# Peptides against a protein of PDB entry 5JXT, part 260

Target 1, 319 residues: chain A of PDB entry 5JXT
Amino acid sequence: SLLPKKEINVYIGMSEMQVKWYQKILEKDIDAVNGAGGKRESKTRLLNIVMQLRKCCNHPYLFEGAEPGPPYTTDEHLIYNAGKMVVLDKLLKRIQKQGSRVLIFSQMSRLLDILEDYCVFRGYKYCRIDGSTAHEDRIAAIDEYNKPGSDKFIFLLTTRAGGLGINLTTADIVILYDSDWNPQADLQAMDRAHRIGQTKQVVVYRFVTDNAIEEKVLERAAQKLRLDQLVIQQGRAQVAAKAAANKDELLSMIQHGAEKVFQTKGAFGTMAEKGSQLDDDDIDAILQAGETRTKELNARYEKLGIDDLQKFTSESAYE

## One batch from the design tools (peptide; made by RFdiffusion4, then SolubleMPNN)

Design b2_p28_6_s2
Fold by OpenDDE base, seed 4:
Structure b2_p28_6_s2 (fold): chain B 319 residues (1-319), chain A 28 residues (1-28)
Amino acid sequence: as target 1 above (319 residues)
Amino acid sequence: MQKELDERHQKRLEEWEEELEEEKEELE
């Protein structure tokens, strides 16, 4: 029988470089961030800020002039300049040592390019699929990954491209490097490993940048997922929740953690204390803290009815 | 090798503008 998947949100502090770039993004549009534009602020401007902040949470090298060079080099700087990469690097060593195989999902193909450079640098054998991958090449990559005795450890996928009905039950670990705005896309990604034919316990690690926009993206996704479940259960198909974030929700998401980011000199959390020198105990602590916060998040939304979930702006989750 | 790294870096900068537009359309 298929075992239930274990899902853990992994809350990760920003590196010093991420904090610096996050500050720059907020400062560039400080009037919008402070709500000074009021009703006149465009939804498009707020969406642009959200997207830049999400890029920063993934990797600072997604910005022009952030990567050291030319000459460009693949070295330890690729890891220590992004909190998610520091945690990923330690977690992958553990995953490999236990004889597991891993799917890594992202929304950003450019992040997969960084992850390819990382895989080469660490000597990890991988496959890749994104939106641009030809159908024949997708089949070939899946077959190469799934073949008996495959030496491919990692499969790199964009969440949407990986969601397309493929079977990857030869992996037992799923890393969501970032989250989709639609929680169903992430579920579809998980279901590539968590499907009939899986023989292992599937574990899903969802990376979430702590004290940043991604916490609010996660909360919104969890709220939407619970609402969708309740609507289906009650047969009230017509309550299409207002799927689009309003301007006030976007502004609240942008403002989340911004003050603390402006006050921060250096990195956040465990990244401030140890940087890239995380040990196995630090990883265990991060995973345990993440498991606790995941249970708390789920318990918050499980108690809410449809009417509560419809009223829940990102602000009311803290009362 | 170095030239290939520099070319990959340049390519990463160009591909992002297109992906950003597609993701905006899904959120609108």
Scores: peptide ipSAE 0.183, ipTM 0.749, DockQ to the pose 0.184
Fold by OpenDDE base, seed 3:
Structure b2_p28_6_s2 (fold): chain B 319 residues (1-319), chain A 28 residues (1-28)
Amino acid sequence: as target 1 above (319 residues)
Amino acid sequence: MQKELDERHQKRLEEWEEELEEEKEELE
């Protein structure tokens, strides 16, 4: 029988460079961030800020002038300048030692470009599929990854391109490097490994930048998923969770953790304490803390009814 | 090699604006 998948949110602090760029993004549009535009603030402007903040959470080299160079180089700076890369780098070493194989999903094809450079730098053999990958090349990549005795350790996928019904049950680890606004897209990504033919316990690691917009992206996605489940169970077809965020929701998401980011000099959390020098015990601590917070998050939404879940509460469910 | 790295860097920056716009449309 297929074992239930284990899902763990991995809460990761920003690097010093991420904090700097996160501050710069907020400062550029400080009037919008403070809600000073009121009803006149465009939804588009808030969406732009959200997208820039999500970029920053993924990797600062997604911004012009962040990457050291020219000349540009692939080196340890590619890792230590992004909290998610620091954790990924340690986690992949563990996964490989365990004889596991891994799918890495992102919303951002440009992040996959960074991950390719990383894979080459570390000597990890990989496959890649994104939205631009031709159908024949997708088949070839899947077949190359799934073949018996494949030397391909990593499969890099955009979440939506990977969602297209493919079977990747030769992997047992899934890393969601970021989250989709639609929790169903992430579930579809996980189901590439968690499907008939899987022989191992599938473990899903969802990377979440701590004290940043991604916590609110995750909360909103969890809320939507629970609402969708309850609507299906109750047969209330009319309560399609509005996919569109309102201006107040977007503003609340942008403001989340912003004050602490402005006050921070250097990196956040474990990134401030250890930086790139994370050991196996530090990874275990991050995973254990993540498992606890994941249980707490799920427990919040399990207690909520449909009427509660229809309201985006900017307030943490503990206030 | 160096020219290729520089070209990849430039490409990551140029095509970013399009990917950001697609992701915004999902929130609209």
Scores: peptide ipSAE 0.328, ipTM 0.846, DockQ to the pose 0.178; fails the geometry check
Fold by OpenDDE base, seed 1:
Structure b2_p28_6_s2 (fold): chain B 319 residues (1-319), chain A 28 residues (1-28)
Amino acid sequence: as target 1 above (319 residues)
Amino acid sequence: MQKELDERHQKRLEEWEEELEEEKEELE
């Protein structure tokens, strides 16, 4: 029988460079961030800020002029300038030593380009599929990864490309480097490893930038997933949550952690204390803290009714 | 090698603007 998947949110502090870029993004549109635009603030402007903040949470080198150079170099700076990369680098070493194989999903193909450079730098053999990958090349990559005795350790995928019904049961670890706005897309990605033919316990690590917009993206996704489940169970099909975020929701997401980010000089959390010097004990502590917070998050949304889940208020998640 | 890194860096800057617009459309 297929074992249930284990899902763990991995809460990761921003690097010093991420904090500086996060501050810069907020400062550029400070009037919008403070809600001073009122009814005149465009939804598009708020969406733009949200997307820039999500980029920053993934990697600062997604911004023009952030990467050191020219000449551009692949070196340790690619890792230590992004909190997620620092954790990923340690976690992948552990996964490899365990004889596991890993799927890494992102919403951003350009983040996969950074992950390719990282894989080359660390000497990890990988496959890649994104939305632009031709059908024949996709089949070839899947077959190369799944073949008996494959030396491919990592499969890099966009979450959308991973949704296309492919079988990757030769991997037992899934890393969601970022989260989809639609929790069903992430579930579909996990189901590439967690399906008939899997012989191992599938473990899913969801990376979440702590004290940043990604916590609110995660909360919104968890809320939506619970609402969808309750709507199906109660036969209330008309209560389909508006897929589109409203302006007040977007503003609340942008404001989350912003004050603390402005007050921060340097990195956040474990990135401030250890930076690139994270050891195996630090990773165990991060994973244990993440497992606790994941249980707390799930328990919070399991108690909410449909009417509570329809009201996205920043406060309702803490009552 | 260096030229390829510089070309990949430039390509990375161009492709993201398209993905960003697609993700905005899903939230609109």
Scores: peptide ipSAE 0.213, ipTM 0.777, DockQ to the pose 0.182; fails the geometry check
Fold by OpenDDE base, seed 2:
Structure b2_p28_6_s2 (fold): chain B 319 residues (1-319), chain A 28 residues (1-28)
Amino acid sequence: as target 1 above (319 residues)
Amino acid sequence: MQKELDERHQKRLEEWEEELEEEKEELE
């Protein structure tokens, strides 16, 4: 029988470089961030800020002029300049030692390019599929990964490209490097490993930048998923979960953690204390804290009814 | 090798604008 998947949110502090870039993004549009634009602030401007903040949470090298160079080099700086990469680097070593194989999903094909450079730098054998991958190359990559005795450890996928009904049950670990705005896309990605033919316990690690916009992306996704489940259960077909974020929601997401980011000198949390020098105990502590916060998050939304979830604007999460 | 790294870096920057617009359309 297929075992239930274990899902753990992994809350990760920003590196010093991420904090600096996050500050720069907020400062560039400070009037919009402070809500000073009022009714005149365009939804498009807020969406642009949201997207830049999500880039920063993934990797600062997604910005022009952020990567050290020229000459550009693949070295330890690729890891220590992004909190997610520091945790990923330690986690992958553990996963490999356990004899597991891993799917890594991202929304951003440009992040997969960084992850390819990382895989080459660490000597990890990998496959890749994104939205630009030809159908034949996609089949070839899947077959190469799934073949008996495959030496491919990692499969890099964009979340959407992974959604196409493929079977990757030869992997037992799923890393969501970032989250989709649609929680169903992430579920579909997980279901590539968590499917008929899986013989191991599937574990899903969802990376979430702590004290940043990604916490609000996660909360919104959890709220939407719970609402969708309740709508199906109650037969309330007319409760269109507002798929589109409104301006006030976007502004609240942008403002989340912004004050603390502005006050922070250096990195956040364990990244400030240890940086790239995380040990196995630090990873265990991060995973245990993540498991606790994941249970708390789920328990919060499981108690809410449809009417509560529809009214649950960002303000009520702090009462 | 160095030229390839420099070209890969440049490619990471140029193709991002298209992905950003697709993600905005889903939020709009």
Scores: peptide ipSAE 0.141, ipTM 0.738, DockQ to the pose 0.180; fails the geometry check

Design b2_p28_6_s3
Fold by OpenDDE base, seed 5:
Structure b2_p28_6_s3 (fold): chain B 319 residues (1-319), chain A 28 residues (1-28)
Amino acid sequence: as target 1 above (319 residues)
Amino acid sequence: AKAALDARHQARRAARAAEAEAARRAAE
């Protein structure tokens, strides 16, 4: 029988560079962030802020002028300037040592470009598929990854391109480098490894930038997933869960952690204490804390009914 | 190996910088 997948949210602090760029994004649109734009604040503007903040949470080099150079070099700065890369770097070393193989999913093809540079820099053999990958190249990449005795350790995928019915049961680890707004897209990505033919315990690591917008993206995705489950269970299929965040929800998401980001000098959490010098004990602590917070998050939404899950719990970002 | 990686990185980042500059000029 297929073992149930283990899902762990990995809460990761921002690097100093991420904090700086996160501040810069908020400052650029400070009136919108403070809700001072009122009725004039467009949903499009808020969505743009959300997208920039999510880019920052992924990697600051997604912004022009963030990467040191020219000349641009592939070096340790590619890792230490993004909290997710610091954790990824340590985690991949552990995963490889365990004889596991890993799928890495992102929403952002431009992040996969950074991850390719990283893979080459670390000497990790990889495959890649995104939304621009030709059908033939996609088949070739899947076959190359899945072949018996494949030396390909990593498969880099965009979540949507990975969702297209492929079997990747030759991997047992899934890293969601970021989250989709639709939790079903992430589930479909996980189900590439967690499918009939899998012989190992599938472990899913969901990277979440702590004290940032991604925490609220995760909460919203968890809420939606639970709502979708309850709607199916109760036969209330007509409850069109408002799929799109409203302005107030977007504003609340943007505001989450913003004050602490403005007050922060340097990096967050373990990134402030150790930066790139995370050891195996630090990774264990991050994973353990993540497992606890994942259980707490799930338990919060499991207690809620449909009517409660339809309300955006504006738990104040300040309580 | 690093030199080849850096050359590839430089080429991609230079292309991206040029695209970003072209986009800025088109928005002015």
Scores: peptide ipSAE 0.357, ipTM 0.819, DockQ to the pose 0.585; fails the geometry check
Fold by OpenDDE base, seed 4:
Structure b2_p28_6_s3 (fold): chain B 319 residues (1-319), chain A 28 residues (1-28)
Amino acid sequence: as target 1 above (319 residues)
Amino acid sequence: AKAALDARHQARRAARAAEAEAARRAAE
């Protein structure tokens, strides 16, 4: 029988470089961040800020001029300059030692480009598919990954490209390196490993940058998913969950953690204490804390009715 | 091996720079 999937949000502090770039993004558009643009502030401008902040949470090298060089080299700096990469690097070593195989999903093909450099740098054999991958090449990559005795440890996928009905049950670990705005896209990604033919316990690690916009992206996605479930259960098909965040929601998301980011001179959380020197005990502590916060997050939304879940207010998270 | 990695990484950086330039031109 297919075992239930275990989902764990992994809350990860920003590296010092990510904090500096996060500050720089907020400072560049400080009037919009402070809400000083009023009714004239375009939803498009706020969406652009959100996209830049999400890029920063993924990796600072997604920005022009962030990467050290010239000369440009692939080295340990590719890892220690992004909190998610530091955690990923330790987690993948553990996953490999356990004899597991892993799917890594991202929204950003340019992040997969960084993950390819990382895989080659660490000597991890991988497959890749994204939105630009030809149909034939996609089939070939899936077959190469799924073949008996495949030496491919990692599959790199964009979440949307991975959502296309493929079977990847030869992997038992799923890493969501970032989250989709549509929680159904992430579920569809998980269902590539969590499907008929899976023989192992599927574990899903969702990476979330702590004290940053990604917490609010996650909360909004969890709220939407619960609302969608309740609407289906109650037969209220007419409750069109407003799919797009309004301006005030986007502004609240941008402002989340911004003050603490401006006050921070170094890295955040475990990244401030240990940086790239995370050991196996530090990873266990991060995973345990993540499991606790995941249970708390789920319990918060499970108690809410449809009417409460329609009210996206920053205040309803503190009640 | 390292030189090949560095070349791939440089090519991806050049592609990101070109996208950033195209985005600047589309915002004008």
Scores: peptide ipSAE 0.098, ipTM 0.649, DockQ to the pose 0.552; fails the geometry check
Fold by OpenDDE base, seed 2:
Structure b2_p28_6_s3 (fold): chain B 319 residues (1-319), chain A 28 residues (1-28)
Amino acid sequence: as target 1 above (319 residues)
Amino acid sequence: AKAALDARHQARRAARAAEAEAARRAAE
């Protein structure tokens, strides 16, 4: 029988460079962030801010002029300048020692380009598929990864490309480097490894930048998933959760953690204390804290009814 | 090995810079 998947949110502090770029993004549109734009703030402007903040949470080198150079080099700065890369680098070493194989999903093909440089820099053998990958090349990459005795450790995928019915049951670890607004897209990505033919316990690590917009993206996705489950269970098809965030929701999400980001000098959390020098005990502590916060998050939404889950109030997350 | 990796990295960054510049020129 297929074992149930274990899902753990991994809460990760921003690097000093991410904090600086997150501040710059907020400062550039400070009137919009403060809600001062009134009726003139386009939903498009808020969506653009959200997209830039999500890029920052993934890697600062997604911005022009962020990467040191020219000359551009592939060195340790690729890792220590992004909290998610620091945790990924330690986690992949552990996973490899365990004889596991890893699917890494992102919404951003440009992040996969950074992850390719990282894989080559660390000597990890990998496959890649994104939305631009030709059908034949996709088949070849899947077959190369799934072949008996494959030396490919990592499969890099965009979440959308991974959603296309691919079987990757030769991997037992899934890393969601970033989350989709639609929790069903992430579930479809997990189901590439968690499917008939899997013989191992599938573990899903969802990376979430702490004290940033990604916490609110996660909360909204969890709320939507619970609502979708309750609608199916109750047969109430009419309660289609409005798939798109409204302006007030987007503004609240942008404002989340912004004050603390402006007050912060340097990195956040474990990134401030140890930076790239995380040991195995630090990773265990991050995973244990993540498992606890994941259970707490799920327990909050499990108690809510359909009517409560339709109200996106920032306040209901603090009770 | 590092020189080849750096050369690949430089080439990709140069291509992205050119795409960003072309996108700016198309938006003006």
Scores: peptide ipSAE 0.344, ipTM 0.818, DockQ to the pose 0.579; fails the geometry check
Fold by OpenDDE base, seed 1:
Structure b2_p28_6_s3 (fold): chain B 319 residues (1-319), chain A 28 residues (1-28)
Amino acid sequence: as target 1 above (319 residues)
Amino acid sequence: AKAALDARHQARRAARAAEAEAARRAAE
């Protein structure tokens, strides 16, 4: 029988460079962040801020002028300048030692480009599929990854490209490097490994930048997932989960952790304490803390009814 | 090996810069 998947949110502090870029993004649109734009602030402007903050949470090199150079080089700076890369680098070493194989999903094809450079730099053999990958090349990449005795350790996918019903049961680890606004897209990504033919315990690591917009993206996704589950269970097909955040929700998401980010002179959390020098015990502590916070997050939304879940108030996350 | 990786990295950065410039010109 297929074992139930284990999902763990991995809460990761920003690197110093991420903090600096996160501050810069907020400062550039400070009037919008403070709600001073009133009726003049378009939902589009807030969505743009959200997208920049999410890029920052993924990797600062997604911004022009963030990467050291020219000349541009692939070196340890690619790792230590992003908290998620520091954790990924340690986690992948553990995964490889365990004889596991890993799917890495992101919403951002440009992040996959960074992950490709990382894979080559670390000597990890990989496959890649994104939205631009031709159908034939997708088949070839899947077959290359799934072949008996495949030397491909990592499969890099955009979450949307991974959603195409493909079988990747030759992997037992899933890393969601970022989260989709639609939790069903992430579930569909997990189901590439967690499917008929899987023989191992599937473990899903969801990377979440701590004290940043990604916590609110995660909370919203968890809320939506619970709402979708309750709607299915209650047969209330007419409860269209409001698919798009309103202006006030977007503003609240942008403001989340912003004050602490402005007060921070260095990195956050474990990135401030250890930086790139994370050991196996530090990773175990991060995973254990993540498992606890994941249970707490799920327990919070499990208690809420449909009517409560439809009212995304910033307050309902703290009651 | 590192030189080839750096060359690949530089080529991707150049392509992204060209795309960003093309996008700026299309927005003007």
Scores: peptide ipSAE 0.388, ipTM 0.835, DockQ to the pose 0.613; fails the geometry check

